# Ledger of designs, part 97: peptides against a protein of PDB entry 8YR4

Target 1, 309 residues: chain A of PDB entry 8YR4
Amino acid sequence: PRGSPALQLVVLICLGLMGLERALNVLVPIFYRNIVNLLTEKAPWNSLAWTVTSYVFLKFLQGGGTGSTGFVSNLRTFLWIRVQQFTSRRVELLIFSHLHELSLRWHLGRRTGEVLRIADRGTSSVTGLLSYLVFNVIPTLADIIIGIIYFSMFFNAWFGLIVFLCMSLYLTLTIVVTEWRTKFRRAMNTQENATRARAVDSLLNFETVKYYNAESYEVERYREAIIKYQGLEWKSSASLVLLNQTQNLVIGLGLLAGSLLCAYFVTEQKLQVGDYVLFGTYIIQLYMPLNWFGTYYRMIQTNFIDMEN

## One batch from the design tools (peptide; made by RFdiffusion4, then SolubleMPNN)

Design b2_p17_1_s2 (from b2_p17_1, 13 letters changed)
Fold by OpenDDE base, seed 4:
Structure b2_p17_1_s2 (fold): chain B 309 residues (1-309), chain A 17 residues (1-17)
Amino acid sequence: as target 1 above (309 residues)
Amino acid sequence: DELLKKAQQEALEVELS
């Protein structure tokens, strides 16, 4: 935000909070490991109680595995509202200025309400895209990289490799299946709009429909449009299930491979029981944001296409 | 989870619309 030092400071604070979220994503599993190890060692209650209290506090700051309900995430989102409003207003003014530079022929060929709706969609698309890139996509990729580094340094190179392969396969399949799914979603949305338009046109022409006694014909045409919509909705929904199941399978295989390897190293006394728990906790923690990655990728693609139109 | 994902996708699409 050029021209407002206050908004620049808010952006820096939000970036600092994002860094804190990344630190919490590493610390929470570590503290959970430490609790398990202290319980295994039958450590003194005072040490255990302090570690548990610290863990719960860190978990409150982190929130649930989606991160969206954490205190730090909520504080970041709250502070970002002013930055978003500034960005939206700037984009709206740029679009509005550009619309005024367009030829009279362009304006005469379009309804004013359609032009405004395109402007609003364009603004929402740009601001949404930036928010999802900065607050969801980039942090998720950072957490994966941090995870690979952490497991490679503190466990063994094999754990880092498992996480790398699992996450790379997950991301690749998520992209490929999301791109495939996007075709069904576009077809669904197009048919939804067409079905809605038919209903509106029939209702606006109610007198004409009544004059021709065409109510049964309009109902049948609307029914056919609904059936066609539902066929596309089913494909969209089934493709989402397939995406989720594919994602779950990849994470499940990664969790299985890594958990078996952890268990093996624990049996060889190279790792502690807490390290097994840490691995499982950390992989699940990576999975929760990644489950939304396909959504974020789709929104990115949609927003790019909506900007080209 | 899917219903929550769909509802959050719809909420996210409503916030994007």
Scores: peptide ipSAE 0.019, ipTM 0.590, DockQ to the pose 0.146; fails the geometry check
Fold by OpenDDE base, seed 1:
Structure b2_p17_1_s2 (fold): chain B 309 residues (1-309), chain A 17 residues (1-17)
Amino acid sequence: as target 1 above (309 residues)
Amino acid sequence: DELLKKAQQEALEVELS
């Protein structure tokens, strides 16, 4: 943000908090590993209690599930509100100024309410897209890279390879299936709009429909439009189930391969029991944000198309 | 999971609409 040093400082703090979240994503599994190792060794209660307390504190900072529930993430989101509002207002003013530069012929052909709705969609698409890229997509890719590096350095190179292959396959299949699914979703939305338009037109022409006793005919046409919509809705929903199941299968296979390899190295006394728990915990942590990657990718595509129009 | 995905996707589409 050019012009406000305060907002620039907030952006730097938010970037620092994002770096802290990446550090927490590595530290939390390490501390959990250490707890399991200390329990296995029957370590003194004082050392165990300190490590458990430290783990719980780090877990509070990191959060769980969708990653949005952690203290650091909530603080970042809170600080970012002002930056988002500044960016939104700047985009709105740019769109508004551009609308005033457009020809009188363009304005006479459109209703003012439609123009405002296009402007609002344009603003929300740009600001939403930027927020999703910066706070969801980029961090998820960074966590994958950090994970590959971590497993390659502190584990055997085979673990880094398993994570690399699993995540590469996951991302590739997510993109391919999401692009395939986007066709069904566009067809569904187009048919929904056509069905709504037909219902509105029938209701606006209510007097004419009554004059010709055509009520039954209009109802039948509306029923046919609903059936066509439901057929497309089913394809869209079924394609989502297929995406989710494909993603689950890829992660399941990666988890299986890595867990078996880790268990083998523990039996050979090359790794500790805690390392097995670390691997499982870390893969589950990577899976949580990746589950949304297909949604983010689709939103990026839709918002990009809406910006070109 | 899928219902949560759908609900969050709908919430996300509502925030973008």
Scores: peptide ipSAE 0.022, ipTM 0.606, DockQ to the pose 0.144
Fold by OpenDDE base, seed 2:
Structure b2_p17_1_s2 (fold): chain B 309 residues (1-309), chain A 17 residues (1-17)
Amino acid sequence: as target 1 above (309 residues)
Amino acid sequence: DELLKKAQQEALEVELS
């Protein structure tokens, strides 16, 4: 935001909080490992209690375990409200100024309510896209890269390779299956709009339908339209299940391969029991944001199409 | 989980509409 030093400071604080979230995503699994190792070694209660208290505090800052947002994420979201409102207002004023520069012929061909609806959709699409890119997509990709680096440096190159292959395959299949699913969703939405339009037209012409005693005919036509819609809805819903199962299979195979390799290295005394728990915990933490990646990817595609129109 | 994803997706579509 070029006009307010206070909002620039808020953006810098939000970026600092995003960096802290990345650090917490590494530290929480490490502290959990340390608890498991201290329990295995039968360490003194004072050391264990301090490590457990520190872990619970870090987990409160991170969140994510029960679908709850952490304190750091909530604080970031709260501070970002003012930046979002400034950005939305700036985009809205730019669109409104541009609408006033358009020719009288363009305005005479459109209703004022339609023009305002286009302006509101344009503002929401730009602001939404920016927020999803900055706060969901980029941080998730950063967490994957940090995870690959961490496992490659502190475990073995084989763990870094497993995480790299698993996440690359997950992202690729998520994109490919999401693009395939988008065809079914577009067909469903088109048939929904056509079914709704037919119902509205039948109800607006209710006097004509009553005059010809055609109520049974209109109900049967509406039933046929619902059956066609439900056939497309089933394809859309089944394609979502297929996406989720494909994602679960890729993560499950990566977790299996890495857990077996970790268990093998624990039997060879190259790793500790806590390192096995660390690997499983860290992979699950990487998976939680990625489960929404297909939704973010579709939203990005929709917002790009809405910006081109 | 899927119902929550669908509801969150519908809520996001309503917020974008």
Scores: peptide ipSAE 0.018, ipTM 0.578, DockQ to the pose 0.126; fails the geometry check
Fold by OpenDDE base, seed 5:
Structure b2_p17_1_s2 (fold): chain B 309 residues (1-309), chain A 17 residues (1-17)
Amino acid sequence: as target 1 above (309 residues)
Amino acid sequence: DELLKKAQQEALEVELS
C-alpha cells in the first residue's frame, strides 16, 4: 500500500503471522509425537504435564488445522481487513475512472445497472484473486514444501519422496479434474441464466399470458427448463464428488504407503511409536487445506476470466 | 465436511456474485 506506513506495517505483521502459522504446522505434530513417546516411556509427570500444556497452547494458536479457527489466523484476518478495504477501494476507483474514459458508444449500448455490475465484478475478481493467491494457495504450497523438507531431513528420504509424489499427483489431478469440471459449470450457469430469462419474460408478459389462458403452458415450459438445468446441475455436482473422491484416494494411497513404511521402521526399532503418530497427523494436516485447493483454483480461474471481460 | 465445503463454496460463490 503506497502512501500509508501504518498499512505497510500491518502487511509486514500479517506476513510474519503467516510465517508463524507455518512454524506451528510443524511444531504441533512434533509436540504430539513427544507426548506419545513420553507416555510410552512412562516418563515423570512433570515432563509430561509441561509437554501437554505446551501442545495445547500451540494447538490453540494453530486452531483445528483449517487455518481459519486458530488465534494466529483470526488475528491475521482481523489485521488484514484494513488492507483489503484499501486495495478494494483503489481497484474500484481505477475501474470507475476507466469507465469514464470509455467511448460514448460503449456507454449508450449499456444500461447503468450493467455498468455497475461490470465494475463490481471487476473489483471482486481482482481483490478475490489476490486474497486467494496470498492467503490460501501460496501458504498451502509452502506447507507442502516444508513437509517434504522436514520428512526428508528427520525421517528417511523415502518419506519425503512419498509426500512429494502424493502431493504432486494430488495437485495435478486437482487442476485437471477442475478444468474438466469447469465445462459442466459453464453449461449449468448458461442454462440457469436462460431459465431465469424465460421466467422474467413470462412474468413481464403476464397480461398476455392471462388473456390467452396460457398459464399452464408457460408453467410446463418453465418445468422443462428446470429439468434441463437440474440435469446440468447433477453433472456439476457429480463431477465435484468425483474430484473429492479422487483427492481422497490419492491421500489414502499416500497415507497407506507412508504408514506401512513407518510401521516397518518402528518394528525395526529405527523409529519410535510417536514417529508413526507424527506422520499420520502431519499428512492429515496437509490434506485439510488441500481439500479446498480445487475451489481456490476454480475461483482464481473464474476471477481471471472476469478480469479479462 | 463435504456439506460444509459445499456451503462454504456456495457462500463464497454468493460473495463473488
Scores: peptide ipSAE 0.020, ipTM 0.604, DockQ to the pose 0.152

Design b2_p17_1_s3 (from b2_p17_1, 12 letters changed)
Fold by OpenDDE base, seed 2:
Structure b2_p17_1_s3 (fold): chain B 309 residues (1-309), chain A 17 residues (1-17)
Amino acid sequence: as target 1 above (309 residues)
Amino acid sequence: MDELLAAQQQALELEEK
């Protein structure tokens, strides 16, 4: 925001909080490892209690276990409301100014309520796209890169390779299956709109339907339209289940391969029991944001289509 | 999940009116 030093400071604080979230995503699994190692070594209660208290505090800052957002994420979201409102208002004023510069012929061909609805969709799509890119997509990709670097440096190059292959395959399959699924969703939405339009047209012409005693005929046509819709809805829902199963299989295979390799290195005394727990915990933690990646990818595609119109 | 996010977004758009 070029016009307010206060909003620039809020953006810098939000970027600092995003950096803190990345640090918490590394520290929380490390502290959990340390608890498991201290329990295995039968360490003194004071050292264990301090490490557990520190872990619980870091976990409160991070969140993520029960679908709850962490304190840092909530604070970032709260501070970002003012930046979002400033950005939305600026985009809205730019669209409104541009609408006033358009020819009278363009305005005479459109209803004022349709023009405002296009402006509102344009503003929400731009602001939504920016928020999804900055706060969901970029941080998730950063967490994957940090995870690959961490496992490559502190475990073995083989763990970094497993995480790289697993996450690359997961992202690629998520994109490919989501693009494939988008065809079924578009067909479903088109058939839903056509079914709704037919029902509205039949109800608006109720006097004509009553005059010809055609109620049974209109009900049967509506039933056929519902059956066609449900056939497309089933394909859309089944394609979602297929996406989720494909994602779970890729993560499950990566977790299996890495857990077996970690267990092997623990038997060779190259790693500790806590390092096995760290690997499993960290992979599950990387997976949680990625489960939403297919939704973010579709929202990005929808927002791009809405910006081109 | 997608319908829940669309419903949550629609609920947020309904609370802003």
Scores: peptide ipSAE 0.007, ipTM 0.495, DockQ to the pose 0.069
Fold by OpenDDE base, seed 4:
Structure b2_p17_1_s3 (fold): chain B 309 residues (1-309), chain A 17 residues (1-17)
Amino acid sequence: as target 1 above (309 residues)
Amino acid sequence: MDELLAAQQQALELEEK
């Protein structure tokens, strides 16, 4: 944000908090490993209690699961509200200025309400795209890279390779299946709008429908539109289940391969029991944000298409 | 934004089952 030092500082703090989230994503599994090792070694209660307390504190900062946003993420989101508002206002003013530069013929050919709706969509698409790229996509890719580096350095090159292959396959399949399912979703949304329009048109023309005793005909036309919608909804929902199942299978295979390899290295006394737990915990932790990657990719695609229209 | 929140809420409801 050029012109506000305060907003520049907030952006820098948000970037710092994003770096802290990446550090927490590495530290939380490490502390969990250390707890398992201390329990295995029957370490003194004071050392164990300190490590557990530190782990719980780090876990509070990180958050955990699909529903618990961490303190750091919430603080980042809170601080970002002001930056988002500044960015939205700037984009809105740029769009509005550009609309005023357009020819009178362009304005006469469009309804003012349609022009405003295009402007609002354009603003929302740009601001949404930037937020999803910066706060979801880039961090998730960074966590994968950090994970590959971590496992390659501290375990064995084979673990880094498993994570690399698993995540690369996951991302590729997520993109391909998301692009495929986007066709069904667009068809569904188009049919939803058409079904809604038919209902509105029938209700607005209620007097005409009553005059012609056409109520049964309008109900049947609405029923046909609903059945057509439900057929597209089923395809959209089934394609989502297929995406989720494909994602789950890839992660499951990666987890299986890596867990078996880790168990083998533990039996050879090259790794500790805590390292097995670390691997499983870290893979599950990478999976949680990746589950949303298909949604993020779709939103990115939608926002690009909405900017071209 | 609302579709993301709705998708997040649906995924939360799927993990609670």
Scores: peptide ipSAE 0.008, ipTM 0.515, DockQ to the pose 0.120
Fold by OpenDDE base, seed 3:
Structure b2_p17_1_s3 (fold): chain B 309 residues (1-309), chain A 17 residues (1-17)
Amino acid sequence: as target 1 above (309 residues)
Amino acid sequence: MDELLAAQQQALELEEK
């Protein structure tokens, strides 16, 4: 935000909190590993209790694997409200100024409610796009990169390669299947709007429909429109199931390959039992944000299209 | 899961309206 040093400081604090969330995503599995190793070694209660207490505290700061429920994430979200409000207000004022610069002919040709709706959509689309990029997409990509680096440095290059291949395949398939699904969703939404328009037109012409006793004909036309909508809705929903299954299979294969390799290295005494638990825990933590990546990608595409209109 | 985000997004879009 240009012009307010206080809001720039809040943005820097939010970026610092995002960095802390990334650090917590690495530390929480490490502390969980350490608990498992201490339990395996039958370590003294004092060492175990301290490590468990530290783990629970770090887990409280991190929250759930989506990051949205952690203390750090909640604090970030709270601080971001001021930045969002400033950004929204700035976009609204820019849109409003631009509307006043438009020709009288443009204003006379549009309904006031349509102009306001365009302004509100423009503001929401810009603010939403920024929030999704900064808080969902960029952090998820950063967590993947950090994960690849961590496994490559502290385990073996083979673990980093498995995570890289799994996450790259997951992201690629998520994008490709989401783009394919977007066609079905657009067709569904277009048919929904057409079905709604037919119902509205029939109700607005109620007197004419009554005059010609055409109620049965209008009901049948509405039924045909609903059946056509439901056929597109089914394709949209079935394509979502296909996406979820594809994602589940890719993660399942990555988890299987990495877990077998980790188990093998534990049997060879190259890794500890806690390292097996760390791998599984960390992969699950990477998977949780990725489940939403297809939704974020679609939202970003929608918001870009809504900004171009 | 996408439906829960679509519902949360619809809830956010409804709270922003």
Scores: peptide ipSAE 0.017, ipTM 0.545, DockQ to the pose 0.096
Fold by OpenDDE base, seed 5:
Structure b2_p17_1_s3 (fold): chain B 309 residues (1-309), chain A 17 residues (1-17)
Amino acid sequence: as target 1 above (309 residues)
Amino acid sequence: MDELLAAQQQALELEEK
């Protein structure tokens, strides 16, 4: 934000809080590992109690792994409101000024409500795209990279490779299936708009429909349009279930391969029981934000198309 | 999950009206 040092400081604090969230994502599984190891070793109560208290405090800062419920994430979101409002207002004013610079012929061909809707969509698309990139996509990719580095350094290179292959396959399939699904969603939205337009046209011509006693005919045509819509809606929803199941299968295979390898190394006394628990906890923690990645990708793609219009 | 975000967006669009 050019011109407000206070908003620049808030952006820097938000970036610092994002870095803290990444650190918590590594520390929470480590402290949970340490608790399991201390319990296995029958360690003194004072050491166990301190480690448990520290874990619970770190878990409070992190939240439930959804990102949105942690104290650090809530504080970041709260501070970001002013930055978002400043950015939104700036984009809105730029769009509004640009609309006033357009030719009279462009304005005479459009209704004021259509022009306003274009401005609102443009503002929402730019601000939404920025927010999804900065707060969802980039952090998720960073957590994956940090996870690969962590497992490669503190476990074995094979664990880093399993996480890399699992996450790369997950991201690739998420993109490919989301792009495929976008065709069904576009067809559904087009049919929804056509069904709505038909209902509006029938209601605007209500007097004519009533004069000819054509109500049953219009209702049947509307039913046929709804059935056609529901057939496209089913394809859209079924494609989402297929995406979720494909994602679950990839994570399940990665978790299986890594858990078997971890269990083997625990039997060989190369890893501790806590390391098995850490691996499972950390993979599940990486999976939680990735479940939303298809939604983020679709929102980014939609916002990009809406910004080009 | 897409439905939850669409429902949150619809809830936000309903709170803005």
Scores: peptide ipSAE 0.009, ipTM 0.525, DockQ to the pose 0.079

Design b2_p17_1_s4 (from b2_p17_1, 13 letters changed)
Fold by OpenDDE base, seed 4:
Structure b2_p17_1_s4 (fold): chain B 309 residues (1-309), chain A 17 residues (1-17)
Amino acid sequence: as target 1 above (309 residues)
Amino acid sequence: DKLLKELQEEALRREEA
């Protein structure tokens, strides 16, 4: 943000908090590993209690597997409100200024309500796109890269390769299936809007419908529109289940391959029991935000299309 | 007209949520 040093400082703090979230995503599994190792070794209660307390505190800072409910994430989101408002207002004013620079012929051809709707969509789409990129997509990709590096350095290179292949396949399939699914969702939304418009038209013409005793006919037309909608809704919902199952299968195969390899290295005394638990915990932790990646990708695509219109 | 516009704006807000 140009012109406000206070908002620049808030952006830097938010970036620092994002870095802290990445560090927590590595530290939480490590501390959980250490608890398992200390329990296995029958370590003294004082060491165990300190490690457990530290783990719970780090887990409170990190939050749940989505990270969205963690203290650090909530603090970042809270601080970002002012930056978002500044950015939104700036984009809105730029769009509004640009609309005033457009020819009178352009304005005479459009209804004022349509122009405002285009401006609001443009502002929402730009602000939404930036928020999803900065707070969801980039952090998730960073966590994957950090994970690959961590497993490649502290485990065998084979673990880094498994995570790389699993996550690359997961992301690729998520994109491909999400693009395929977007067609069904658009068809569903179009039919929903058409069904709603038909209901509204029938209700606005209520007096005419009453005059002609056409109530049964309008109800049947509405029923047909609902059945058509439900057929498209089923395709959209079934495609979502297929996406989720495909994602779950890829993660399951990656978890299986990596867990078997980790178990093998534990039997060879190259790794500890806690390292097996770390691998499983870390993969599950990566999986949770990735479930939403398809949603973020779709929102990004929608926002790009809405910016072109 | 006004009701249809309000309903379209509400539908749009639901697509964005």
Scores: peptide ipSAE 0.008, ipTM 0.421, DockQ to the pose 0.045
Fold by OpenDDE base, seed 3:
Structure b2_p17_1_s4 (fold): chain B 309 residues (1-309), chain A 17 residues (1-17)
Amino acid sequence: as target 1 above (309 residues)
Amino acid sequence: DKLLKELQEEALRREEA
């Protein structure tokens, strides 16, 4: 935001908190590893208690793995409210000013409610796109890159390669299957709108339907529209299940390959038992935000189409 | 997890409508 140094400072603090959240995503698994190693070595209670207390504190800052429930994420979201409101208001005023610059001929050809709906869609699409890019997509990609670097440096190049291949395959299949399912969802939404429009038209013409005793005919037409909708809904829902299972399979194969390799290195005394627990915990932690990536990708595509209209 | 994904996709359907 060019006009307010206070809002610029809030943006910088939010970026700093995003960096802290990325650091916590690395530190939490490390501290959990250290607890497992200290328990295995039967370390003194004072060292164990300090490490456990530090882990619980870091876990409170990080939250429950969904990223959104941690203290740092909540603080970031709270501080961002003012930036979001400023951005939304600026976009809304720009759209409103542009609507007033449009010719009287353009306004006479459109209903006022349609003009307001276009303005609201434009504002929502721009602000939504920016929020999802900055707070969901970019952090998730950063966590993957940090994970690849971490495993390559502190374990072995083979672990970095497994994470790279697993995440690259996961992202590619997520995009391809999401694009494939988008056609089913669009067809479902179009049929939902047509079914709703038919119900509204029948209810608005209630007197005419009563006059012709056409209630049974209108009910049967509505039933046929519902059956057609449910056939498209099934395709949409089945394609979502296929996406989720494909994602789960890719992560499962990556977890299997990396866990077997980690177990082998523990048997060779190159890694500790805690390192096996770290790998499993870290992969599951990377999977949690990635599970939503298909939803975010679809939202971004929808918002781009709504901005072009 | 799956239920949260369905609820989020339903919330998304409500924002797209």
Scores: peptide ipSAE 0.024, ipTM 0.621, DockQ to the pose 0.159
Fold by OpenDDE base, seed 5:
Structure b2_p17_1_s4 (fold): chain B 309 residues (1-309), chain A 17 residues (1-17)
Amino acid sequence: as target 1 above (309 residues)
Amino acid sequence: DKLLKELQEEALRREEA
């Protein structure tokens, strides 16, 4: 925001908090590893109690590994409210000024409600796109890269390769299956709008329908439209289940390969029991935000199309 | 959870549409 140094400072603080979330995503599994190792070694209570207390405090800051419900994320979201309001208002005023520059012929050819809907869609698309990119997509990609680097440096290079292959395959399949399922979703939405329009037209012509005793005919025609909609809805929902199962399978295979390799290295005394727990915890932590990546990708794609129109 | 968020985001887009 060029016009407010206070809002620029808030943006910098929010970026700093996002960096802190990335650090917490590495530190929390490390402290959990250390607890497991200290328990295995039957370490003194004072060392164990300090490590547990530190872990719980870091976990409170992180909010369960996704960063979405932690103290740092909540503080970031709270501070970002004013930045979001400034951005939204700026986009809304730019759209409104542009609408006033358009020809009288353009305004006479459109209903005021349609013009407002275009303005609201334009504002929502820009602000939504920015929020999803900055707060969901970029942080998730950063956590994957940090994970690959961490496992490559502190574990065997094979762990970094497993995470890289698993996440690359996950992202690729998520994009491909999401693009494939978008066809079913568009067909469903088109049929829903047609079904709704038919119901509205029948209800607006209620007197005519009553005059001709055509209520049973209109109900049957509406039933046929619902059945056709539900056939498309089933395809959309089934394609979502297929996406979820494909994602779960890829993560499951990565978790299996890495967990077996960890277990093997623990048996060979190259790794500790805590390192096995760290790997499993870290992979599950990466999986939680990735479960929503297909939704974010689709929303980004839709918002780009809505901005070009 | 994923379905619920996808439905909520779709409901929001339907209210905006």
Scores: peptide ipSAE 0.020, ipTM 0.599, DockQ to the pose 0.101
Fold by OpenDDE base, seed 2:
Structure b2_p17_1_s4 (fold): chain B 309 residues (1-309), chain A 17 residues (1-17)
Amino acid sequence: as target 1 above (309 residues)
Amino acid sequence: DKLLKELQEEALRREEA
């Protein structure tokens, strides 16, 4: 934000908190590994209790597991409210200024309520796009890269390769299936609008429908439109289930391959039991934000199209 | 609003699935 040093400091603090979230995403699995190894070795209670307490504190800062947001993420979101409000207000004022520069002929051809709705959509699209790119997409990609580097350096090149192939295949299939399902959603939305327009037209012409005793005809035409809509809605919803199952299958295969390889190395005494638990925990942790990646990708595409219009 | 609602309903449908 240009012109407010206080908001610039808040942005820097939010970026620092995002860096801390990335560090927590590595540290939490490491501390969980250490607990499992200390339990396996029957370590003294004092060492175990300190490691467990440290893990629980780090897990409170990170959040996750049950869909709970961590303290660091909540603090970041809280601090970002002021930056979002400043950005939103700036975009609204730019749109409003631009609307006042438009010709009288443009204003006479449009209702004031339509102009305000265009302004609100434009502001929401810009602020939404920025928030999802900076706070969801970029951090998720960073966590994947950090995960690949971590497994390549501290386990074996084979684990880094499994994570790389799994995440690359996951992202590619998520994009391809999301683009494929977008046609079903567009068809559904078009039919929803047509069904709504027919219902509104029938209700606006209520007197004419009553005059001709055409209520049963209008109800049957509306039923046909609903059945056609539900056929498209089913395709949209079924395509979402197919996306989720495809994502689950890719993660399941990556988890299977890596867990079998880890179990094999534990039997050869090259890895500890805690390293097996770390791999499973870390892969599940990478999976959680990726479940939303398809939704974010589609929203980003829609918001870009809505900004160009 | 409608896109946020569709995203929230799609998010809710993903949490229920």
Scores: peptide ipSAE 0.017, ipTM 0.573, DockQ to the pose 0.107; fails the geometry check

